# Peptides against a protein of PDB entry 8OXM, part 154

Target 1, 371 residues: chain A of PDB entry 8OXM
Amino acid sequence: FKAEFRLAGGVNLPKIIDCVGSDGKERRQLVKGRDDLRQDAVMQQVFQMCNTLLQRNTETRKRKLTICTYKVVPLSQRSGVLEWCTGTVPIGEFLVNNEDGAHKRYRPNDFSAFQCQKKMMEVQKKSFEEKYEVFMDVCQNFQPVFRYFCMEKFLDPAIWFEKRLAYTRSVATSSIVGYILGLGDRHVQNILINEQSAELVHIDLGVAFEQGKILPTPETVPFRLTRDIVDGMGITGVEGVFRRCCEKTMEVMRNSQETLLTIVEVLLYDPLFDWTMNPLKALYLQQRPEDETELHPTLNADDQECKRNLSDIDQSFNKVAERVLMRLQEKLKGVEEGTVLSVGGQVNLLIQQAIDPKNLSRLFPGWKAWV

## One batch from the design tools (peptide; made by RFdiffusion4, then SolubleMPNN)

Design b2_p17_7_s4 (from b2_p17_7, 10 letters changed)
Fold by OpenDDE base, seed 4:
Structure b2_p17_7_s4 (fold): chain B 371 residues (1-371), chain A 17 residues (1-17)
Amino acid sequence: as target 1 above (371 residues)
Amino acid sequence: MDKLDREMGLAIAEAKK
């Protein structure tokens, strides 16, 4: 390790360190403290498995459908080392940075990110109708700009076109796999984009298995497919390449049901892997200021004095795990709302749910569903 | 707190059915 470190910013002040490997190569690493990287490490392993399934299928392999993964090494319940995603930027930083964000640069007469947030926070405790009306006003006065990411980074038209396709494929793959794993909506700082490949890297995977549905403001979308996410796909939006890549990803996932269920079952019953949402984690995710990087504090086991009888805790855990497995099996069978759908029907429903402004308006304002 | 505890309690209670 080099003797010098940099701070990455954010509340937990993660340390960027450079390490020289035995191969003489320098590798940048992120050392997080006060964060449980075990769930991230587990989710990266699941993504690697999904990538293996996608590479075995000829149609998904031809389309280069993959989820970008990074190395995670948990060191303790409250610390670990991450691979630094070199050449990536948070989509939130590109879009809504206070100084030079793309919305401010390309849409200077639109509402500021702060004005949008304020308007949505004012209605956070209001009716769904009031939330929808204000969300539509925000959306009208905060138009998407993420198309400019590829235009800024890729000046050659042929390269630009290929990178926009790579982006669209990356969104499709991560959306469908994210839905299967129940990752839900993703904060704009927890989605990185690679400045060279235009592929997405999902970080901070502390909400999985639909645990976002039990948050104080429950998730209402299967994955993040907000207006800026769609705008990055260009003129076709969710149609054509995105839809076809979702369908081909879903086809591989559904055809791999037994493998996916077996692996997720092993993870859900692993006593070292706490995937369940707890009240303090849920409060942390939805009470912090948006400028705070989502950092999942490990609650010490000692604060888990929920005086439930040990027997009732174990029975409750097993029933939650069983329900997660049942819902995963339903997803992999194409069962949505008690109806069996084709791959195309299921993907269509998920896209509609993800882009529905009624669903988006009901999300936690801190996750910026208008971005 | 109370809403979260209720929602989590409901999610746990639904998992108990």
Scores: peptide ipSAE 0.000, ipTM 0.308, DockQ to the pose 0.055
Fold by OpenDDE base, seed 2:
Structure b2_p17_7_s4 (fold): chain B 371 residues (1-371), chain A 17 residues (1-17)
Amino acid sequence: as target 1 above (371 residues)
Amino acid sequence: MDKLDREMGLAIAEAKK
């Protein structure tokens, strides 16, 4: 390791360190403190298994359907090392950076990212109808620009097209795999884009198995398929390549039901893997930017005092795990809202749910559903 | 060649014009 480190910014001030490998190559790493990376490590292993299933199928292998993975090494319950995703940028940094964001550059007469956030925060405690109306006003005055990512990064038309397809396939694969695993908290800073491959890298995997539905503001979409995400696919949007890649991914997942259930069952009952949502984590994930200053000290409280009888905790945990497994089995059977759907029917329902402005308007404003 | 490969091929051909 080099003796020097940089700070990545943010609340937990993660340290960027450079490591020289035995091969003489420098590798950047991110050291997170005050963060439990065990869930990220487990979810990366599940993604690797999903990739193995996708590579075994001829149709998904031919389409190069993969979810991007990175190495995670948990060091303690509150620290670990992440592989630095070199050559990636958060989609939020590209889209809504205050200085040089793509929305400001390409749509200077639209609402600013700050104005959009302010409008949605003002209605956060209002009715669903009021949230929907303000969300529609925001969307009308904040038009998508993510098509310009590939246009800026890939000047050759043939490369541009290949990269737009790689992006679309990456969105499709990660959306379906993420839905099957119940991956939440897909805000614009938790999704990186590779500036060379145009593939997505999903980070901060701390909300899984539909635990986003028990947040103070419940998650209402199966995955992020917002207007900018769709705009990055080009003129066809969700139709054509995206839909077919979702269908082929879903087909492989459904045909791998026994394998996926067995893996998730082992993980859900692993005593070292705490995947359940706790109130402090829920508050942290849905904090206001204004409240960031005061709540930092209390996340260190050893909540040793809720010695609920170990038996009652275990029984409650087992019931939640059973419910997660039942819901996973339903998804893998194509059971949605008590109805058995075909792969095409299920994928269509998920796309409609993900793009529905009524669902998007109900999300926590920090998720930035208008982006 | 499935429908996806055909659409990929067409759109690669369009991007080369």
Scores: peptide ipSAE 0.012, ipTM 0.454, DockQ to the pose 0.012; fails the geometry check
Fold by OpenDDE base, seed 3:
Structure b2_p17_7_s4 (fold): chain B 371 residues (1-371), chain A 17 residues (1-17)
Amino acid sequence: as target 1 above (371 residues)
Amino acid sequence: MDKLDREMGLAIAEAKK
């Protein structure tokens, strides 16, 4: 390790350290304090297993279908080390940065990101019909621009085309694997894009196994497939490469059912792995003001001395774990809404659910479903 | 080679011209 460190900023003041490996390469690492990285570490292990399954299949290997992973080393319940995702930017930073965001640069006459957020917050407690109407008005006056990411970064037409294809494959693979694992909280700051590869890196994996559905404002989409996410694919949108890569990913996941169930079962019953949603975590996820400035209340894990009878907690936990395993088995069999679907039918249903403006309009405003 | 491998291979080959 180098003797010097930098601060990454923010309330928890994470430390950036540089380490020289035995290979002589410098590697930047992020040391987080006051954060539980165990769930991120577990989800990264599951993603690595999914990548192994995708690499064994000839069709998915040829398409280079992988989820981008990063190293996580939990050191305690409140600290750990992350691999620094060098050369990545949050998609939200590229799209909706207040000063130099792509929406402001390419669509200066559209609503500002702030105006869109304000309009959606004003209807947050209103009917689904009122939310839908305002969401459609926002979408009409906030047109997608994410196509410009690849156009700005890759000036050579052959490279540009290859990178747009890499992006589309990355979205497809992460969407299907994320759906199978029930990954939630896919807001624009929890998805990074690599500026060199155009591949996505999913971070903050603290909402998994469909626990996003039990939030005060429940998640209504299987993955993020918003208008900008689709615009980044170019003229074909969700058709052609994206759909085909989703189908091939889903086929590999369904054909690997026994392996995936066994792994997830071991994880769900690990007493060191708390994946369940708690009320304080739910409040923290949906009370985050957009203003980076307000004090994240440190979830002091110590105040949960609500002495619920250990027996009632264990029985409630086991019943939740069983329901998660049953739902995972249904997904891997193609059971959706009580009907057995083909791979193509299941992928089509998921795409339609993810792009439905009625589902998108119901999301928490902080998820930014119009982006 | 499935039809899809051919379409991807053609799209990559056309982008390299």
Scores: peptide ipSAE 0.007, ipTM 0.378, DockQ to the pose 0.012
Fold by OpenDDE base, seed 1:
Structure b2_p17_7_s4 (fold): chain B 371 residues (1-371), chain A 17 residues (1-17)
Amino acid sequence: as target 1 above (371 residues)
Amino acid sequence: MDKLDREMGLAIAEAKK
């Protein structure tokens, strides 16, 4: 280990450390404190298994459908080490950085990211109709620019096309697998893009198994397919390559139902894996920037009184795990809203739900559904 | 590369001309 560390941004101030391996290679690592990385580690294992299934199928293998994975080593319930995703940038940093973000560079006359956030925060407690109207006004005055990522990074037209295709395939694969695993919408800082491959890396997997639906502002989309995410695919948007890659991914997932259920069952019943949403985690994920100052964790240790009977906790946990497994089985059978859909019908429904401005307008404004 | 990936490749190569 080098004696020096850098701080990564964010509330928990993760430490970036450089390590020299026994092979003499320098490796950058991210050390998180005050964070449970066990869920990230588990979700990376599930992604590796999904990748194995996708590589076994000839059609998905030919399409190079994969989810990018990173190494996670939990050290305790509150600390761990992550592989540094070298050569990646958060899509939020590229799009909405206050100084040099792509929206400011390519659309200087549009609303600022701050103006958009302010407008949506003002209506967050209002009706769905009022949220929709303000969201549409924001969308009209904040036009997508993510097409420029591949244009900036890949000057050669043939390379640019290949990388845009790699991006589209990565979005499709991660969207469908993310839906199956119930990852929901993803904060723009928790989606990295590789500057060399144009593939996405999903980080901070602390919301899984549809736990985003029990947040104070529930998720209304199956995955993040916002206007900038679509703009990165280019002129055809969600049609053609994206749709077909979603269908082929969904086909492999549905045909692997027994394997996926068995794996997720083992993980849900692992006593070392707490995937359930607690109220503090739910509050933290939807905090306002203004509320960060007052939540001193005066979790005084003295709330010993919620000795809820261990039996009632275990029964509640088991019922939630069973419900998650049932919903996972429904998804893998193509059961949506009590109807059995074909792969194409299910994928179409999910795409329509994900791009619907009525669903997007209802999301937590802090997650920037207009980006 | 499927036929449609080729068609998209052509449409994009034409849109960059």
Scores: peptide ipSAE 0.006, ipTM 0.377, DockQ to the pose 0.013

Design b2_p17_8_s1 (from b2_p17_8, 6 letters changed)
Fold by OpenDDE base, seed 4:
Order: C-alpha cells, then structure tokens, then sequence
Structure b2_p17_8_s1 (fold): chain B 371 residues (1-371), chain A 17 residues (1-17)
C-alpha cells in the first residue's frame, strides 16, 4: 500500500488508496469505514449470475446487455475494500455539484438544486396532492440536462451515438434486473457513470428485495427512471432502444425463473446475509438534514437482547423470506397487481410507474426524484 | 461462505450447460 490516500468525498469519507499487487501492478482501492459491504458483495455476485444468463441468450448477448460489476472485499460489518471504478463519476456529482454541476452550467436560470430540495422538504409531510403540485413546479423550473454528459465526453458524432446507445442499454439492463431483485429507486450518488463506456455502475446495494417499500417514506417506483436518466437516452427517451432492451432483459429473467428463485432463496436464508430493513438503517437512509445534529453516538450499545422468543423471530423472518420469494415468482411470471402480463405489457407498466410524476413526487426528497 | 459455495456450484452447473 502507498502511504498516501485521497478522499473521494461524501458523508462516509471513503479513502482512495493505491495498492501495488504481487504482479507489480498498481490498483486503486476504495476503503469504506462505515458501510456494510457484505450486501454489496452479495449483490455483485447476483449481478454476475444475471450477466451469465444475459450472455447465454443470443438476443441479449448481441445487444451486450450487462450490469457493470465491481470487486468488493468485505473486511467487517462496517469496513471493506472496493475496487475503485477508475474513470467513473457519480451522476449526482455531474448533474448537481454545487460548483460546476451540469444543471447550473446549462440551465443557470432554473432553480438551484438547493431550492428544489428545500421546496420538496417543505411539503414532505403534506398531502400527495400538495407534493405533486410542488414537484411539478420544481420539474418545470429544473429541466433535465443529462444529455450533455455524452456530448461533453464524446465529441465524435459516431462515437457519441454508440455511447448514448451503450448508456441506454445499461439503464435498461440495470432497471429490469434491479426491479427483479427489488433494488427500487437509487440515490443519484449511488449511480456512477463510466466516462469511457457510458455504462452505469450501481454502488451501495444496501436496499434489496423491495425493502425500500417499508421505509418511513416508501418507494413508489420500480427503479430510477427520472427525467435526467431519460434525458441521457436522447430524443427517443424511453422508446425504441430502451424499451426493447428492457423487454429482452425481462424475457431472459422470466425464462430463467427457476435459476433466479433458487439463487435468491439461498441468499434470503443465508444467516450471514442481513438483507432485512432495520429501524437504524431506515433512519440512516432517510435522515433529515435537521436530525444530523442530535445523533451523538451514545456508544451504549446496551445489548438489549430483545429476547423475542427465538421461535417468533425465526417464524417472522421465514414469513418475510417467503413473501419475498412469492413476489419474485410473481414478477418472473409477469404477475403485476394480480394480473398476468406479457413481457411487453409488464415492461410498459414498469416504465409508466417509474416515470409517473405522481409516483416520483411521493419519493423521499433526499433521493432527489427531480434529478 | 455458504453463498460463495452456492454461487460457485451454480457457476459450475452453469458451465455444464
């Protein structure tokens, strides 16, 4: 290891370290000191399996439909080493960085990211109607700019076109696989874009199996398909390439039902894999900026062993796991709201749910559904 | 882990097809 480190920024202050391998090659590593990387490691393995399924199918292989994966080495419940995705940037940093974000550069007369967040925070406890009205006002005064990512990075028109297609395919694959695995909406800092490939890298996979639906502000979208995510696809938006890639990905997932169920069953019952949402994790994911001041870490982990009878814990856990498996089976059969849909019908429903401003307006404001 | 073993077994089973 080199003695020097860099800070990657963000709340957890991850450290970028350079490591020289036994092969003499330098490798950048990200050291996280506050995150449980075991969930990330598990979900990367699931993504690798999904990629294997996608590579076996001729139609998805021809389209190069893959989820970008990274190497994760969990060291403890609160620390681990990630492969630093060199040449990636968080989409949130590109879009809404306070200094030189794309919204500020291309739309200087629009609301600031702070003004948008403030307006949505003011209505957080209000009716769905009030949230929708304010969200529509925010969206009107905060127009999408993510199309400029590919335009800035790829100056050659032929390269630009191919990279925009790679981006669109990456969004489609990650959206459908993310829906199947119940990843839900993704914070804009937890989606990286590769500056060379235009493919997305999803990080911080701590919410899976629809556990985002049991948050204090429940998720209302199947995946992140916000206006900027759509704008990055260019003029066709969710139509054409995106829709077709979603359908082809969903076809492979549905045709791989037995394999996916078996995999997820093993994961859900792995005693080393805590996928369940807990109150502390829920608070961490949806903390208000105002609540950051009072959490003095009272290090009194009084092990209140809530001796809930071991039998009631096991029965409650098993019932949650069974419900997750049942819902996964429904998704893989195309069962949505008690109706069996075709692949095209299911993909259409998911796209409509993901882009619906009524659903987006109900999301936790901290996740910036207007971006 | 049991997971890594199952993933490896699934990857092996997946190599056999």
Amino acid sequence: as target 1 above (371 residues)
Amino acid sequence: SRLEQTVAALEEALKAY
Scores: peptide ipSAE 0.008, ipTM 0.442, DockQ to the pose 0.020; fails the geometry check
Fold by OpenDDE base, seed 3:
Structure b2_p17_8_s1 (fold): chain B 371 residues (1-371), chain A 17 residues (1-17)
Amino acid sequence: as target 1 above (371 residues)
Amino acid sequence: SRLEQTVAALEEALKAY
């Protein structure tokens, strides 16, 4: 370890430390405090397993279908070490940075990211119809620009094409794997893009097994496939490469049903793996700027001895775990809304659900569904 | 409180889920 550290910024002021490995290579590490990294660590192990399954299949291996992973070492319930995702940027930072965001640079006459957020916050408590109308107005006046990421980073046309293909494959793989695992909270700051590979890195894996559906504002999409995400794929959009990569990923997941169920079952019953949504976490994820004033940080560590009346909570937990397993089994069989779908039918349904402006308009405004 | 409402809603959602 070097004696010097840097601050990464943000509320928890995570420390960036440089470490020399036993191989003599310097590696940056993020020391995150106050967050439970156990969930991230477990989900990274599940992603590594999914990658192993994808590498064993000839069709997914030829397509280089992989979900990007990072190393997580949980040290305690409130501390851990992350491998710093060097050479990555949050997609939100590229797209909607207040000063030099791609939307401002390429679409200076569109609504600002702030105006879009304000309009959607004003209707947050309104009907789904009013949310939809305002979302459509926002979308009309905030046109996608994420195509310019690859154009800015990759000036050679052959490299540009290869990187756009790598991006599209990464979106497809992470979308399907994320759907199978029920990964939520896919806002624009929780998705990083690698500036060299154009692959996505998903971070903050604290909403899994469809626990995003039980948030105060439930998640209504299976994965992030917003207009900018699609624009990054280029002129083909969700057709061709993206669809085929989703289908091939889904085929491998469905053919690996027994392995996936066995592993998820072990994880759901691991007493060290708290995957269930709790009220404080739900409040944190969907906090309004107006509500920041009353959350005094005096959550004394000791009052989390809400003595779980063991019997009724264990029965409720077991019922939730069983339902998560049943829903995972349904997904892996292609059962959607009581109907058995082919791989192509299931992937088509998921794409349609993810791009539906009615579903997108219902999301929490902090998710930024217009981006 | 908003917390109590969020608790109750999550407890109901966990019972219904």
Scores: peptide ipSAE 0.000, ipTM 0.335, DockQ to the pose 0.046; fails the geometry check
Fold by OpenDDE base, seed 2:
Structure b2_p17_8_s1 (fold): chain B 371 residues (1-371), chain A 17 residues (1-17)
Amino acid sequence: as target 1 above (371 residues)
Amino acid sequence: SRLEQTVAALEEALKAY
């Protein structure tokens, strides 16, 4: 480790440290403070397992369907070392980083990212109808630009085409596996893109097993398939490569039902894997930028174990775990809204749910559903 | 660690498939 560190910014002020490997190569590491990295570590292993299933299947192996994984070393309940994904950038940094973001560069006459956020924050407590109308106005005046990522990074046309395919496959694989695992909090800072591979890296995996649905503003989409995410796929959007890769991923997941249920059951009952949503975590995830200044001291309040009788906590926990397993079994059977769907029918429903502007307009403004 | 045990249990569950 070098003695020097840099701050990455954000509420928890994560430290970027440089490590020299035994190979003499410098590698950046992110040291998150105050975050439980055990959830990320466990979910990275589940992703490695999903990758093993995808590599065993001929159709998914031929398509190179994989989820990008990173090494997590938890140091404590509130600290760990992330192997920093060298050569990755948050999609939000590329798209909406102040005046240098791709939206400002390519669409200078559109609404600013700040104007879009402000408009959606103003209607946050309003009706779904008012949210939808303002979201449609925002979308009209904030057009997608993520196609330019591959065009800026890959100047050779043949490389550009291959990287756009790699991106599309990465979105498809991570979307379906993320849906099966109930992965939430897929805001534009929790999704990195590799500047060399064009593959996505999902970070901050603390919202899993559909716990995003119990947030104060419930999550209404199965995965992030917003207009910029789709624009990065090129002219065909969700049709063709993306849809087929989703279907082939879903086929492997459904055919691996017993294995996936066994894996998730072991995880749900692991007392070190705190996957449950708590009120403090919910408040942190959906905090307003205006409230950032006041809540910093209270996140250090002791875990006042609300001394609920251990028996009542265990019974409530077991009922939530059982419900998660039942819902996972339904997904793996293709049961959606009480109907058994084919793989193509299920994937189609999930795509429609993810791109529906009514669902997108209902998300927390910090999720930036217009991006 | 318990995490390593959970990992090992998960790896064994995947070897059976």
Scores: peptide ipSAE 0.012, ipTM 0.532, DockQ to the pose 0.022
Fold by OpenDDE base, seed 5:
Structure b2_p17_8_s1 (fold): chain B 371 residues (1-371), chain A 17 residues (1-17)
Amino acid sequence: as target 1 above (371 residues)
Amino acid sequence: SRLEQTVAALEEALKAY
């Protein structure tokens, strides 16, 4: 190991370390010191299974539809070595870095990322109407720039076009797989982009099975399809390639219902896989920058006094697991709001929900729905 | 630009695919 480390973005300040392998190759590793890497490891296995299903289908294989995976080596409940996705950058670092973010470079007269965040934090406790109005003002004065990622990285027009397609396919595949698994907490630091492939890498997979809906500020979108995410697709936006790739991914997921249900059932009842949202995790994920100073979660051992009978905890857990399985089965049948939809109808509903400024305006300000 | 024209032509070709 080298003595030098870099900080990756995010609340846990994971350390990027350089390691020389026994093969003499330098490899970057991410050391997480506070996250349970077992959740990430389990979700990576589920993504590998989804990739296997996508590779078996001729239409998804021809389109090279895959969700990017990374190697997770859990060392303990709180420590592990992630294969750092070498040559990736958080989309938030590219877009809204304080020094030289793409919004500042290409849109110097727009609101700063800080001004946008401040405006949305000021209305966080206000009505949905007031949140919507301020979100629309922020969006008007903070125009998308993510198209410039591929233009900066890929100077050859043919390569540029191929990489923009790879990006669009990666967004589509990860959005639909993420929706089926109920993946939450898709803020701009939890989504990396590969600087060579233009594919997305989703990290921090601890909010799954729609547990983002029970956060103090509930998640209101099925996946991240914000204005910058759409701008990276080019002039067609969510139409054409993105929509077709979503439909083909959804078709494979729906046709694999039995396999997906069986595997998720095993995972939900695995005593080593803590997928449930707890109050401390909920507070941590939606902490305000002003509250960051005091609540070190000293796991004070005094969680003993909520001796709710072990039987009532187990019954409550089983009822949550059953509801998760029922909702997964509904998604895989195309049941949305009590109606059975076609693949095209379901994908259309999900796209409309994800781009709706009323849904986006209701998200926690830390999610940065205007980016 | 020549880039924008190539992009537009490729996007039109992709609508047919």
Scores: peptide ipSAE 0.006, ipTM 0.365, DockQ to the pose 0.015

